# Peptides against a protein of PDB entry 4HTP: the designs that were tried, part 2

Target 1, 231 residues: chain A of PDB entry 4HTP
Amino acid sequence: SQTVASHVPFADLCSTLERIQKSKGRAEKIRHFREFLDSWRKFHDALHKNHKDVTDSFYPAMRLILPQLERERMAYGIKETMLAKLYIELLNLPRDGKDALKLLNYRTPTGTHGDAGDFAMIAYFVLKPRCLQKGSLTIQQVNDLLDSIASNNSAKRKDLIKKSLLQLITQSSALEQKWLIRMIIKDLKLGVSQQTIFSVFHNDAAELHNVTTDLEKVCRQLHDPSVGLSD

## One batch from the design tools (peptide; aimed at target 1 H7 S39 W40 K42)

Design b1_p8_3_s4 (made by RFdiffusion4, then SolubleMPNN; from b1_p8_3, 3 letters changed)
Fold by OpenDDE base, seed 1:
Structure b1_p8_3_s4 (fold): chain B 231 residues (1-231), chain A 8 residues (1-8)
Amino acid sequence: as target 1 above (231 residues)
Amino acid sequence: SHLDELLA
């Protein structure tokens, strides 16, 4: 069965997240999320026009937007230090160079940007002049690779974890990698609460999630904003 | 948006 996620570029989600992060007010943040969600639902309706009772939903995107609520895949086993070392190797950065040291010592203030403690932002600036301008991955492909990482972490297959990470990195822009890192570390820093995300998605979403703790069920059962839990 | 283009 075809999914919306198989057609939506990961870049589109990242651009939306970037807009949300840069927005100062709650209302503007909500607007950007709503626009993405509405576009997703519209595409869903078009894609599945002749197919009723599909299981496809916003879940592939929602689990990346709210990675702390992920329950389907297990832990990635990835930390900032691991990513730093991977980038140094992949980009062939001098170990004693400024960029390598920025990645390794991301918690200490370096330079004028004030990004201390935010590994993803430090990585972004290192990657920007060195990586693709546009990525090629869909949301489905990103989730597939993340599933692979989690599965291989559980199986203690470090080589396969590295393989999947390299695929993610080599097929993503600097901006996409910034957000991918934040998804893996499970800290998006959007400046909007989980409750707000749920409220925009569906009026009953927070309640259903509180009961089920199942993000996929929330997205599937409350796919239509006009149909409530009591309906 | 890109999604709008996909719908066209």
Scores: peptide ipSAE 0.032, ipTM 0.714, DockQ to the pose 0.820
OpenDDE base, seeds 2, 3, 4, 5: peptide ipSAE 0.031, 0.031, 0.006, 0.030; ipTM 0.703, 0.712, 0.431, 0.710

Design b1_p8_4 (made by RFdiffusion4)
Pose (drawn by RFdiffusion4):
Structure b1_p8_4 (pose): chain A 221 residues (1-106, 117-231), chain P 8 residues (1-8)
Amino acid sequence: SQTVASHVPFADLCSTLERIQKSKGRAEKIRHFREFLDSWRKFHDALHKNHKDVTDSFYPAMRLILPQLERERMAYGIKETMLAKLYIELLNLPRDGKDALKLLNYGDFAMIAYFVLKPRCLQKGSLTIQQVNDLLDSIASNNSAKRKDLIKKSLLQLITQSSALEQKWLIRMIIKDLKLGVSQQTIFSVFHNDAAELHNVTTDLEKVCRQLHDPSVGLSD
Amino acid sequence: SSHMEELI
């Protein structure tokens, strides 16, 4: 019943992605990712130490790291133009104000929002990776159910409980373009030698994470 | 030390 994702602050995923994006070279981008992945695997073993048929995996994090491969969640129905309106309303921004104009007159949207949010209020987030996933699930379902009000509420929960950096990365996760500077092939190859292959045949991100959880156990086994 | 390593 328990998950690694319920114990990992979304902030730690975000700080990892930030350092990845900020790194100039491939080797350094891989290093930052590998450290998070390796810690996840160590904690997985400690958490599920004496457990039987464990289905937990790196999937809750991997689906955020490779969001363009997201298949379980339906479309979110979220446009950058409506996030701008959501922030103007939420932050009580005067429309003639400098910050409101930056959002309205839209180095992607996530960065503009980052610069707007950075000097403001909350500096430390509270959400875990699991809670972020649960809320993204609600947003996708409510888009399918045509419930734009419940989408606003869910997104408000995500936004108001998160730091500027988490919000920057959450926006990118929703738009599905992280701009990390490291390819999907590279990310799969760091995770597992066989991961790129398994994804080609299955197009199934959770299956890949679960089946190839152990890096020393290949597809042949 | 990472947050997960501290929990262990």

Design b1_p8_4_s1 (made by RFdiffusion4, then SolubleMPNN; from b1_p8_4, 3 letters changed)
Fold by OpenDDE base, seed 3:
Structure b1_p8_4_s1 (fold): chain B 231 residues (1-231), chain A 8 residues (1-8)
Amino acid sequence: as target 1 above (231 residues)
Amino acid sequence: VSHLEKLI
């Protein structure tokens, strides 16, 4: 069956997250998230106009926005050091070069950017002059690749983990990779709380999540903002 | 107009 996530470019989510991060006030951050969510719901209604009983929901996007609440996937087994080594190999960076050392020593401040400890920002600046300007992945394809990584980590198939990571990297812009790294590490640094994300999604979302701890159930059951838990 | 609205 067709899903909204199979039609939405991953770049659109990343651009929304970038706008949220750059926004100074809570109200502006909320506005950017609401605009993305409203567009998603409108597209869902159009895509499923003739099909009332679909399981499609905001879940494919929500699990990337709130990656710390992921319960369907097992652990990726990926840390910053693994990504650093992969980028050095893939980009053919000189091992003793400035960019390789920045990736490996990401906790140490280097240069004019106050990005110490944020591996994703350090990676972004290394990738920006070297990567595609526009990615080609949908939200569905990103989730499929992340599922593959988690499954292969459980199976101890390092070769297949590397293959899926290479697909993510080679089909993504530097900006998309910045956000992908933050999703894998489970820290988006949006400057807005989980509670705020839930409150914008649906008034009852936080309560339902507190009881069920099931993000997919929250997204399916509370898909319509006008239909409450008691309805 | 959002990218999604252009796809409808």
Scores: peptide ipSAE 0.038, ipTM 0.734, DockQ to the pose 0.898
OpenDDE base, seeds 1, 2, 4, 5: peptide ipSAE 0.034, 0.032, 0.031, 0.035; ipTM 0.728, 0.723, 0.718, 0.726

Design b1_p8_4_s2 (made by RFdiffusion4, then SolubleMPNN; from b1_p8_4, 4 letters changed)
Fold by OpenDDE base, seed 3:
Structure b1_p8_4_s2 (fold): chain B 231 residues (1-231), chain A 8 residues (1-8)
Amino acid sequence: as target 1 above (231 residues)
Amino acid sequence: MTHLEKLI
């Protein structure tokens, strides 16, 4: 079935997340998230205008925004060290070179940016001059590739994990890869709490999530901001 | 008009 996530570029989510991260203060961060969410709901209404019984919801985006709450897919089995080695191989970086050492020793301050301990930021600066300026993936395609990674991790198929990671990397900009890394590592560093994200999504979202621990159910049941749990 | 609105 046709979904909103199959039409929304992953770049649009990443640009929204970047705006949220760069914004000073809670109100501006909330505004950027609300604008993205409202646009998603409008597109949903247009896409499903003639279909009242759809399972489509904000869930494909929400699970990327709140990756710590992921319960549908199993662990990726991916850490920063694995990604560092993959980037060194893919970019053909000299092993003793400055950029390879930055990726491997990401916890050690190596420059003026103060990005020590943030692997995604270090990767961004290495990737920026070396990768596509614009990605081609939709939110649906990103989730499909992440599902493949989790499934293949469970099956211990390292070759297929690498294949899916390469598809993500080769079809993404440096900015998109920065956010993708943070989604995989489950730390977006947005400067806004989970509670705030839920409160903007729906007034009853935090309560429903606390009871069900089911992010998809929260997104489906509370899709309409005007319809509460008691309605 | 948001990018999503342009896709409608």
Scores: peptide ipSAE 0.041, ipTM 0.750, DockQ to the pose 0.848
OpenDDE base, seeds 1, 2, 4, 5: peptide ipSAE 0.040, 0.040, 0.038, 0.041; ipTM 0.760, 0.757, 0.753, 0.752

Design b1_p8_4_s3 (made by RFdiffusion4, then SolubleMPNN; from b1_p8_4, 4 letters changed)
Fold by OpenDDE base, seed 3:
Structure b1_p8_4_s3 (fold): chain B 231 residues (1-231), chain A 8 residues (1-8)
Amino acid sequence: as target 1 above (231 residues)
Amino acid sequence: VTHLEKLI
């Protein structure tokens, strides 16, 4: 079935997340998230105008925004060290070179950026001069590749995990890869709480999630902001 | 106009 996520570029989500992260005030962070969500709902209504009983919802985006609440996918089995080694190989970085050492020793402060301990930021600066300026993936395609990674991790198929990671990397900008890494590691560093994200999505979202722990159910049942849980 | 609005 046709979904909103199949039409939304992953770049649009990443741009929104970047704006949220750079915003200083809570109100400005909320505004950027609300604008993305409202655009998504508007597109949903247009896409499904003639179909009332659809299972499509904000879930494909929400599970990337709140990756610590993921329950459908099994563990990726990916850590920063694995990604560092993959980038060194893929980019053909000299093993004793500055950029390879930055990726491997990402916890140690190097240079002027103060990004120690944030692997995604270290990776961003290494990738920026070396990768595509614009990615080509949709939110659905990103989720499909992440599903493949989780499934293949469960099956212990390291070759297929690498294949899916290479597809993600080669079709993504440095900015998109920064956010993708944070989604995989499950720490977006947005500076806004889970409760705030739920409150902006729907007034009953936090309560429904606390009871069900089912992010997809929350997104489906509370798709319309005007329809409450008790309605 | 958001990017999504341009796709409608």
Scores: peptide ipSAE 0.052, ipTM 0.779, DockQ to the pose 0.877
OpenDDE base, seeds 1, 2, 4, 5: peptide ipSAE 0.050, 0.047, 0.045, 0.051; ipTM 0.789, 0.788, 0.782, 0.786

Design b1_p8_4_s4 (made by RFdiffusion4, then SolubleMPNN; from b1_p8_4, 3 letters changed)
Fold by OpenDDE base, seed 5:
Structure b1_p8_4_s4 (fold): chain B 231 residues (1-231), chain A 8 residues (1-8)
Amino acid sequence: as target 1 above (231 residues)
Amino acid sequence: MSHLEKLI
């Protein structure tokens, strides 16, 4: 069955996240999230106009926005050091070169950007002059690849993990990869709380999540902002 | 119109 996530470019989510991160005020951060969510819901209504009782929801996006609440996927088994090594290999960076050292020593303050400890930002600047300007992945495809990574990590299939990571990397812009890294590491640094994200999504979302701890159920049951948990 | 709205 067709899903909203199969039509939404991953780039659109990343652009939204970037706008949220760059926004200084809480209200502006909320506005950017709300605009994305409203567009998603509108697209859902159009896509499923003739289909009742679809299971499709905001879940594919929500699980990327709140990756720390992921419970369906097992652990990726991926750390910054692994990604650094992968990028060095993939980009054929000299091991003793400036960019390789930046990736490996991402925790050390280097340069003017103040990005110490944020591997994703370090990676972004290394990738920006080297990667595609526009990615080609949908949110669904990103989730499928992340599912593959988690499954293969559980199965200890390192080669297949690398394959899926390469697919993600080669089909993503530098900006998309910055956010993808943060999703994998489970730290988006949005400057907005989980509670705020839930409150914008639905008034009852935080409560339902506190009871169920099931992000998919939250997204599905509270898909309509006008229909409450008690309705 | 959001980019998504243009895809409909």
Scores: peptide ipSAE 0.032, ipTM 0.718, DockQ to the pose 0.834
OpenDDE base, seeds 1, 2, 3, 4: peptide ipSAE 0.032, 0.031, 0.007, 0.030; ipTM 0.717, 0.719, 0.476, 0.710

Design b1_p8_5 (made by RFdiffusion4)
Pose (drawn by RFdiffusion4):
Structure b1_p8_5 (pose): chain A 221 residues (1-106, 117-231), chain P 8 residues (1-8)
Amino acid sequence: SQTVASHVPFADLCSTLERIQKSKGRAEKIRHFREFLDSWRKFHDALHKNHKDVTDSFYPAMRLILPQLERERMAYGIKETMLAKLYIELLNLPRDGKDALKLLNYGDFAMIAYFVLKPRCLQKGSLTIQQVNDLLDSIASNNSAKRKDLIKKSLLQLITQSSALEQKWLIRMIIKDLKLGVSQQTIFSVFHNDAAELHNVTTDLEKVCRQLHDPSVGLSD
Amino acid sequence: STMDELLE
């Protein structure tokens, strides 16, 4: 019943992605990712130490790291133009104000929102990766259910409980373009030698994470 | 990291 994702602050995933994006070279981008992945695996063993048929995996984090491969969640129905309106309303931004104009007259949208949010209020987030995933699930379902009001509420939960950095990365997760500077093939190859292959045949991110959870155990086994 | 601190 328990998950690694319920114990990991979304902030730690975001700080990892930030350092990855910031790194100039491939080797350094891989290092930052590998450290998070390796810690996830160590904590997985400690958490599920004496457990039986464990289905937990790196999937809750991997689906955010490779969001373009997201298949389980339907479309979010979220446009950058409406996030701008949501922030103007939420932050009580005067429309003639400098910050409101930056959002309205839209180095992607996530960065503009980052610069707007950075000097403001909350500096430390509270959500775990699991809670972020649960809320993204509610947003995707409510888009399918044509419930734009429940989408606003769920997104408001995500935004108001998160730091500027988490929000920058959350926006990118929703738009599905992280701009990390490291390819999907590279990310899969760091995770597992066989991961790129398994994804080609299955197109199933959760299956790849779960089946190839152990890096020393290959597809042949 | 938070996971490393929890393991300690």

Design b1_p8_5_s1 (made by RFdiffusion4, then SolubleMPNN; from b1_p8_5, 3 letters changed)
Fold by OpenDDE base, seed 1:
Structure b1_p8_5_s1 (fold): chain B 231 residues (1-231), chain A 8 residues (1-8)
Amino acid sequence: as target 1 above (231 residues)
Amino acid sequence: SSLDELLK
């Protein structure tokens, strides 16, 4: 079955998240999220115009926007130190060089940027001059790779975890990797609450999630903003 | 947006 996520570039989600993060006010943050959501719904309607009973929903994007609520896949088993070592190896960074030390010691203030403690931002600046300008992954492909990582973590297959991580990294821009890291670590730092995200998605979303704790059910049952739980 | 271009 065709999915919206199989067509939407991961870069589009990352650009939206970047706009949300850079926005100062709640209203502006909401606007950027709403614009992405509306575009997604429009594409859904066009893609499924001749198919009324589809299970496709906003879930593939929502689970990346609210990674703390992920229940379908298990833990990745990935920490910042692991990613730091991976980047040093992949980018062939001198171990005693400034960039390698920035990644390893991300918790200590280095340089003029107040990014201490934010590994994703430190990684971004290291990656920006060294990686692709545009990524090639769709939202579905990102989720497939993340599923692989979680599954292989449970199976203790470290080599396969590394393989999937390398695929994510080599096919992503610096900006996309910044957000991917935040998704894996489960801290997006958007400056907007979970409640706000749910409220923009659907008026009944927070309530349904509180009862079911199932993000996919929330996205599927409340796909249409005009159809409520009581309808 | 790039997503809007997918609708064309």
Scores: peptide ipSAE 0.030, ipTM 0.719, DockQ to the pose 0.766
OpenDDE base, seeds 2, 3, 4, 5: peptide ipSAE 0.028, 0.029, 0.026, 0.027; ipTM 0.702, 0.713, 0.697, 0.705

Design b1_p8_5_s2 (made by RFdiffusion4, then SolubleMPNN; from b1_p8_5, 3 letters changed; failed a check: a repeat of another design)
Amino acid sequence: SSLDKLLE

Design b1_p8_5_s3 (made by RFdiffusion4, then SolubleMPNN; from b1_p8_5, 3 letters changed; failed a check: a repeat of another design)
Amino acid sequence: SSLDELLA

Design b1_p8_5_s4 (made by RFdiffusion4, then SolubleMPNN; from b1_p8_5, 4 letters changed)
Fold by OpenDDE base, seed 3:
Structure b1_p8_5_s4 (fold): chain B 231 residues (1-231), chain A 8 residues (1-8)
Amino acid sequence: as target 1 above (231 residues)
Amino acid sequence: SSLDKMLE
């Protein structure tokens, strides 16, 4: 069965996240998230017009927006140091060069952008002049690759982990990779709380999540903002 | 948005 996530470009999610991050006020941040969510729901209704009781929901996007609440896939086993080494290899960066050292020593201030400790931002600036301008992955494809990484980490198949990471990297823009890194590390730095995200999604979302700790169940049961838990 | 275009 077709899902909304199979049609939505990962770039669209990343653009939304970028707008949220750049917005100063809470109201503006909420607006950008709401616009994306509303578009998703409209697309869902159109895609599934003739099919009732589908299991498709906002879950594929929500699990990327709130990656710290991920419970379906196991740990990736990926840290900043691993990504740094991978980028150095993939981009053929000189090991003693400025960009390689920035990636490896991401916690040390470089004096340029004040992005010390934010590996994703450091990676973005290294990638921007070197990678493609527009990615080709859908949200579903990103999740499939992340599932592969987690599964192969559990199986201790480092070669297959690298393969999936390379697919993610080579098919993503610098901006998309910035957000992908933050999803893997589980820190998006959006400037809005988990509670705010849930509140915008559905009035009962926080309560249901507190009881079930099941993000997919929350997204599925509360797909319609007009239908509450008590209804 | 690309999503809005797909709905048209």
Scores: peptide ipSAE 0.032, ipTM 0.729, DockQ to the pose 0.852
OpenDDE base, seeds 1, 2, 4, 5: peptide ipSAE 0.031, 0.029, 0.029, 0.029; ipTM 0.724, 0.710, 0.713, 0.714

Design b1_p8_6 (made by RFdiffusion4)
Pose (drawn by RFdiffusion4):
Structure b1_p8_6 (pose): chain A 221 residues (1-106, 117-231), chain P 8 residues (1-8)
Amino acid sequence: SQTVASHVPFADLCSTLERIQKSKGRAEKIRHFREFLDSWRKFHDALHKNHKDVTDSFYPAMRLILPQLERERMAYGIKETMLAKLYIELLNLPRDGKDALKLLNYGDFAMIAYFVLKPRCLQKGSLTIQQVNDLLDSIASNNSAKRKDLIKKSLLQLITQSSALEQKWLIRMIIKDLKLGVSQQTIFSVFHNDAAELHNVTTDLEKVCRQLHDPSVGLSD
Amino acid sequence: SAWLDELL
């Protein structure tokens, strides 16, 4: 019943992605990712130490790191133009104000929102990776159910409980373009030698994470 | 990772 994702602050995923994006070289981008992945695996073993048929995996984090491969969740129905309106309303931004104009007159949208949010209020987030996933699920379902009000509420929960950095990265997860500067092939190859292959045949991110959870155990086994 | 050190 328990998951690694319920114990990991979304902020630690975001700080990892930030350092990855900020790194100039491939080797350094891989290092930052590998450290998070390796810690996740160590904690997985400690958490599920004496457990039986464990289905927990790196999937809750991997689906956010490779969001373009997201298949379980339906479309979110979220445009950068409506996030601008959501922030103007939420932050009580005067429309003649400098911050409101930056959002309206839209180095992607996530960065503009980052610069707007950074000097404001909350500096430390509270959500775990699991809670972020649960809320993204509600947003995708409510898009399918044509419930734009419930989408606003769920997105408001995500936004108001998160730091500027988390919000920058959450926006990018929703738009599905992280701009990390490291390819999907590279990310799969760091995770597992066989991961790129398994994804080609299955197109299934959760299956890849779960089946190839152990780096020393290959597809042949 | 600091989150791992705190948890273990």

Design b1_p8_6_s1 (made by RFdiffusion4, then SolubleMPNN; from b1_p8_6, 3 letters changed)
Fold by OpenDDE base, seed 4:
Parts: structure tokens; C-alpha cells; sequence
Structure b1_p8_6_s1 (fold): chain B 231 residues (1-231), chain A 8 residues (1-8)
């Protein structure tokens, strides 16, 4: 299907998230999110110029930005330890080597970065010298692969889970993988609240989500910032 | 965004 998400590089979302995370103040964090959102809406309008009745919305991005609110996709069945083992295998890291131990013991404070307990950051530093500089995945492709992982987890198809993970990993930069990991683990550490994200998206978004708990419905019904719930 | 410019 023709969607905005099929055109937006996952790298662009990740760079936005990175800017948000690095921003010191709430206002700056909001600005970066708003810029991404505005670009998305403009692209939507251009893409669907001749099609007013579309189901396409910000949902593909929103569910990655607020992964803890995901309800459509079932559990991935993926934890940090599984990812650690996968990376050790994929990168052919010596099992008793420094990088393998960092991944396995990610909760133990090691080094000067202070990233203890943040598996994604630890993975980032391991991946940075080993991965592609630029990823090739769109937001839609990332969601498709995540859907595959969830489906295969439900079906207990471990090999297929690994296959989809490998596809995500091999087509992503270290930075993209950092954020992908955080999306899978459902902890982005953006330093901005869910309410703030909703408020920037639409004035009525928090209210609608509180009632429906349906992130897609929120994104679809409140796609136009000028059209409220009462309209 | 560069991707936006491609469509606009």
C-alpha cells in the first residue's frame, strides 16, 4: 500500500530521536519532534493529494516513538540477553572478549560512558566500528519486520525470528540499531513524556488515547491538527 | 527533510 511510512527512511526517524535525546530542554525536544511530524503531514498531503479517504496516518511512526503503547503487535519475545547472544554470533565476537562481555553484562558499570543498564547504548558502541554507515530501511519495512518477529514469536518459530532480526541488523547503521533496540525493549529514553508527544501531535490526542487506548485510532482520527474530537 | 522534497 502507498503510505508515508513506505517513503520515510528509518534513519530519518532515528536521527530525529537522537536529536530529541540530545536536546537539553523540553522546548528543543518538542521542536525536533514537531519538525518531523510537520514534515510527515506535508508529505501525507502531497502523497494523498487525490485520495481524501485514506487510512494512512502517523501511526507507523508513532508506534515506534511510543512503543510501550503498542497493542496491535504481539510481544516480540526478545530481551537484551537474546540480542547480546545474537550480536556475539553475528559479529563473531570472541565469547570471552571485551565486547561480548560488555553486551552480556550490560547492567554492570563498565568504562567512562556511564551507560550501565542501557543495552542499546552498549550495543551502539560495539556496532559503530562494525556496521554500515547508512541504513536502507524505511519505517514501513521496519514495522513489517517487527510484525514478522511478533508473529513468529507467537508461532514459536525461533529461526524465522532470527532471520527477521538479521535483516533488521544488516540493513541498519549502528545508530539505527541503537534506536531499534530501544523500540523493541520499549524504552526510548527521550526525556520527553508521553503526554508531551501527544500534545504536540494533537490537542485531543491524550484524551482520545485515554479513552480508546488505540494508538492507530488516535493517529487516524486526529491526523489533521485543525480537526478536533468534537468536529 | 530530503524525502519530503522528493515528493513536493
Amino acid sequence: as target 1 above (231 residues)
Amino acid sequence: SPWLEKLL
Scores: peptide ipSAE 0.121, ipTM 0.822, DockQ to the pose 0.869
OpenDDE base, seeds 1, 2, 3, 5: peptide ipSAE 0.103, 0.112, 0.092, 0.112; ipTM 0.814, 0.825, 0.813, 0.818

Design b1_p8_6_s2 (made by RFdiffusion4, then SolubleMPNN; from b1_p8_6, 4 letters changed)
Fold by OpenDDE base, seed 3:
Structure b1_p8_6_s2 (fold): chain B 231 residues (1-231), chain A 8 residues (1-8)
Amino acid sequence: as target 1 above (231 residues)
Amino acid sequence: MPWLEKLL
């Protein structure tokens, strides 16, 4: 069965997240998120026009926007140091070179951008001159690859983890990789709270999540913003 | 969004 996530480019989610992060005010941040969400709901209605009993929801996007609330997939087992080493290898960076050292010592500020401690931003600037301008992955494909990583981490299959990571990297722009890293590390730095995200999604979302801790249930049961928990 | 226009 077709899902909305199978049609939405991962690049569009990343562009939305970038706009949210760059926005200074809460209202502007909310506007960008709402625009993406409204587009998703409209697409859902069109895609499933003749099928009322679908389980498809905003969940594939929501679990990437709120990765700290992920409960379906197990831990990735990926840290900044692993990613640094992978990028050095993949990009064939000199081990004693400036860019390799930036990735390995990401906690120490070496540049003018003040990105110390934010590995994703440091990686972005290293990747920007070296990567594709536009990625090709959908939100569904990103989630499938992340599921593979988590499963293979549980099975201690390091070779297969590397394979999935390479697929993510080679099919993503520098901007998409910045956000992907933040999703894996579970820190998006959007400047908007979890409660705000839920409140924009649905008035009852925070309450339902507090009771169930199930992000998929929240997205499915509260898919329609006009239908409440008590309805 | 450009992807929305493909289906509407």
Scores: peptide ipSAE 0.282, ipTM 0.888, DockQ to the pose 0.871
OpenDDE base, seeds 1, 2, 4, 5: peptide ipSAE 0.246, 0.276, 0.272, 0.246; ipTM 0.880, 0.888, 0.886, 0.868

Design b1_p8_6_s3 (made by RFdiffusion4, then SolubleMPNN; from b1_p8_6, 4 letters changed)
Fold by OpenDDE base, seed 1:
Structure b1_p8_6_s3 (fold): chain B 231 residues (1-231), chain A 8 residues (1-8)
Amino acid sequence: as target 1 above (231 residues)
Amino acid sequence: MEWLEKLL
């Protein structure tokens, strides 16, 4: 079945997240999120114009925006050190070279950018001159690959985890990888709260999530911003 | 969004 997520480039989500992160103040951050959400809803309405009984929702995007609320997908088993080693291998970085050491020692401030402890930012700068300028993945494909990683982690299939990670990496720009890393590590650093994200999505979203702790249910039941929980 | 314009 066709979903909105199968049509939305992951790059567009990442660009939105980047705008949110760079924005000063709550209002501007909200505007960028709202623009993406409104576009998604419009696309949904057009895609499903002749189908009233669809389960498609904002969930595929929401679970990437609020990865700490993920309950369907099991743990990835991926840490920064693993990603560092993978990048060193994939990019054929000299192990004692500057970039390899930056990735491995990401917690230590190196240089003027103050990005100490933010592995995703360090990775971004290493990747920027070395990777594709534009990725090719949709939001659905990203979620499928992340599902594969989680499943294979549960099954202790390290080789298959690596395979899925390589697919994510090789099909993503540096910016997309920055955000992908943050999604995997479950820290987006957007500068807006979970409550703000929910409030923009739907007035009743925070309440429903507090009761159900089910992000998919929240996205499906409150897909229409004009229809409340009590309606 | 370019993807939106393709469908609308």
Scores: peptide ipSAE 0.315, ipTM 0.894, DockQ to the pose 0.872
OpenDDE base, seeds 2, 3, 4, 5: peptide ipSAE 0.302, 0.280, 0.299, 0.284; ipTM 0.894, 0.885, 0.891, 0.886

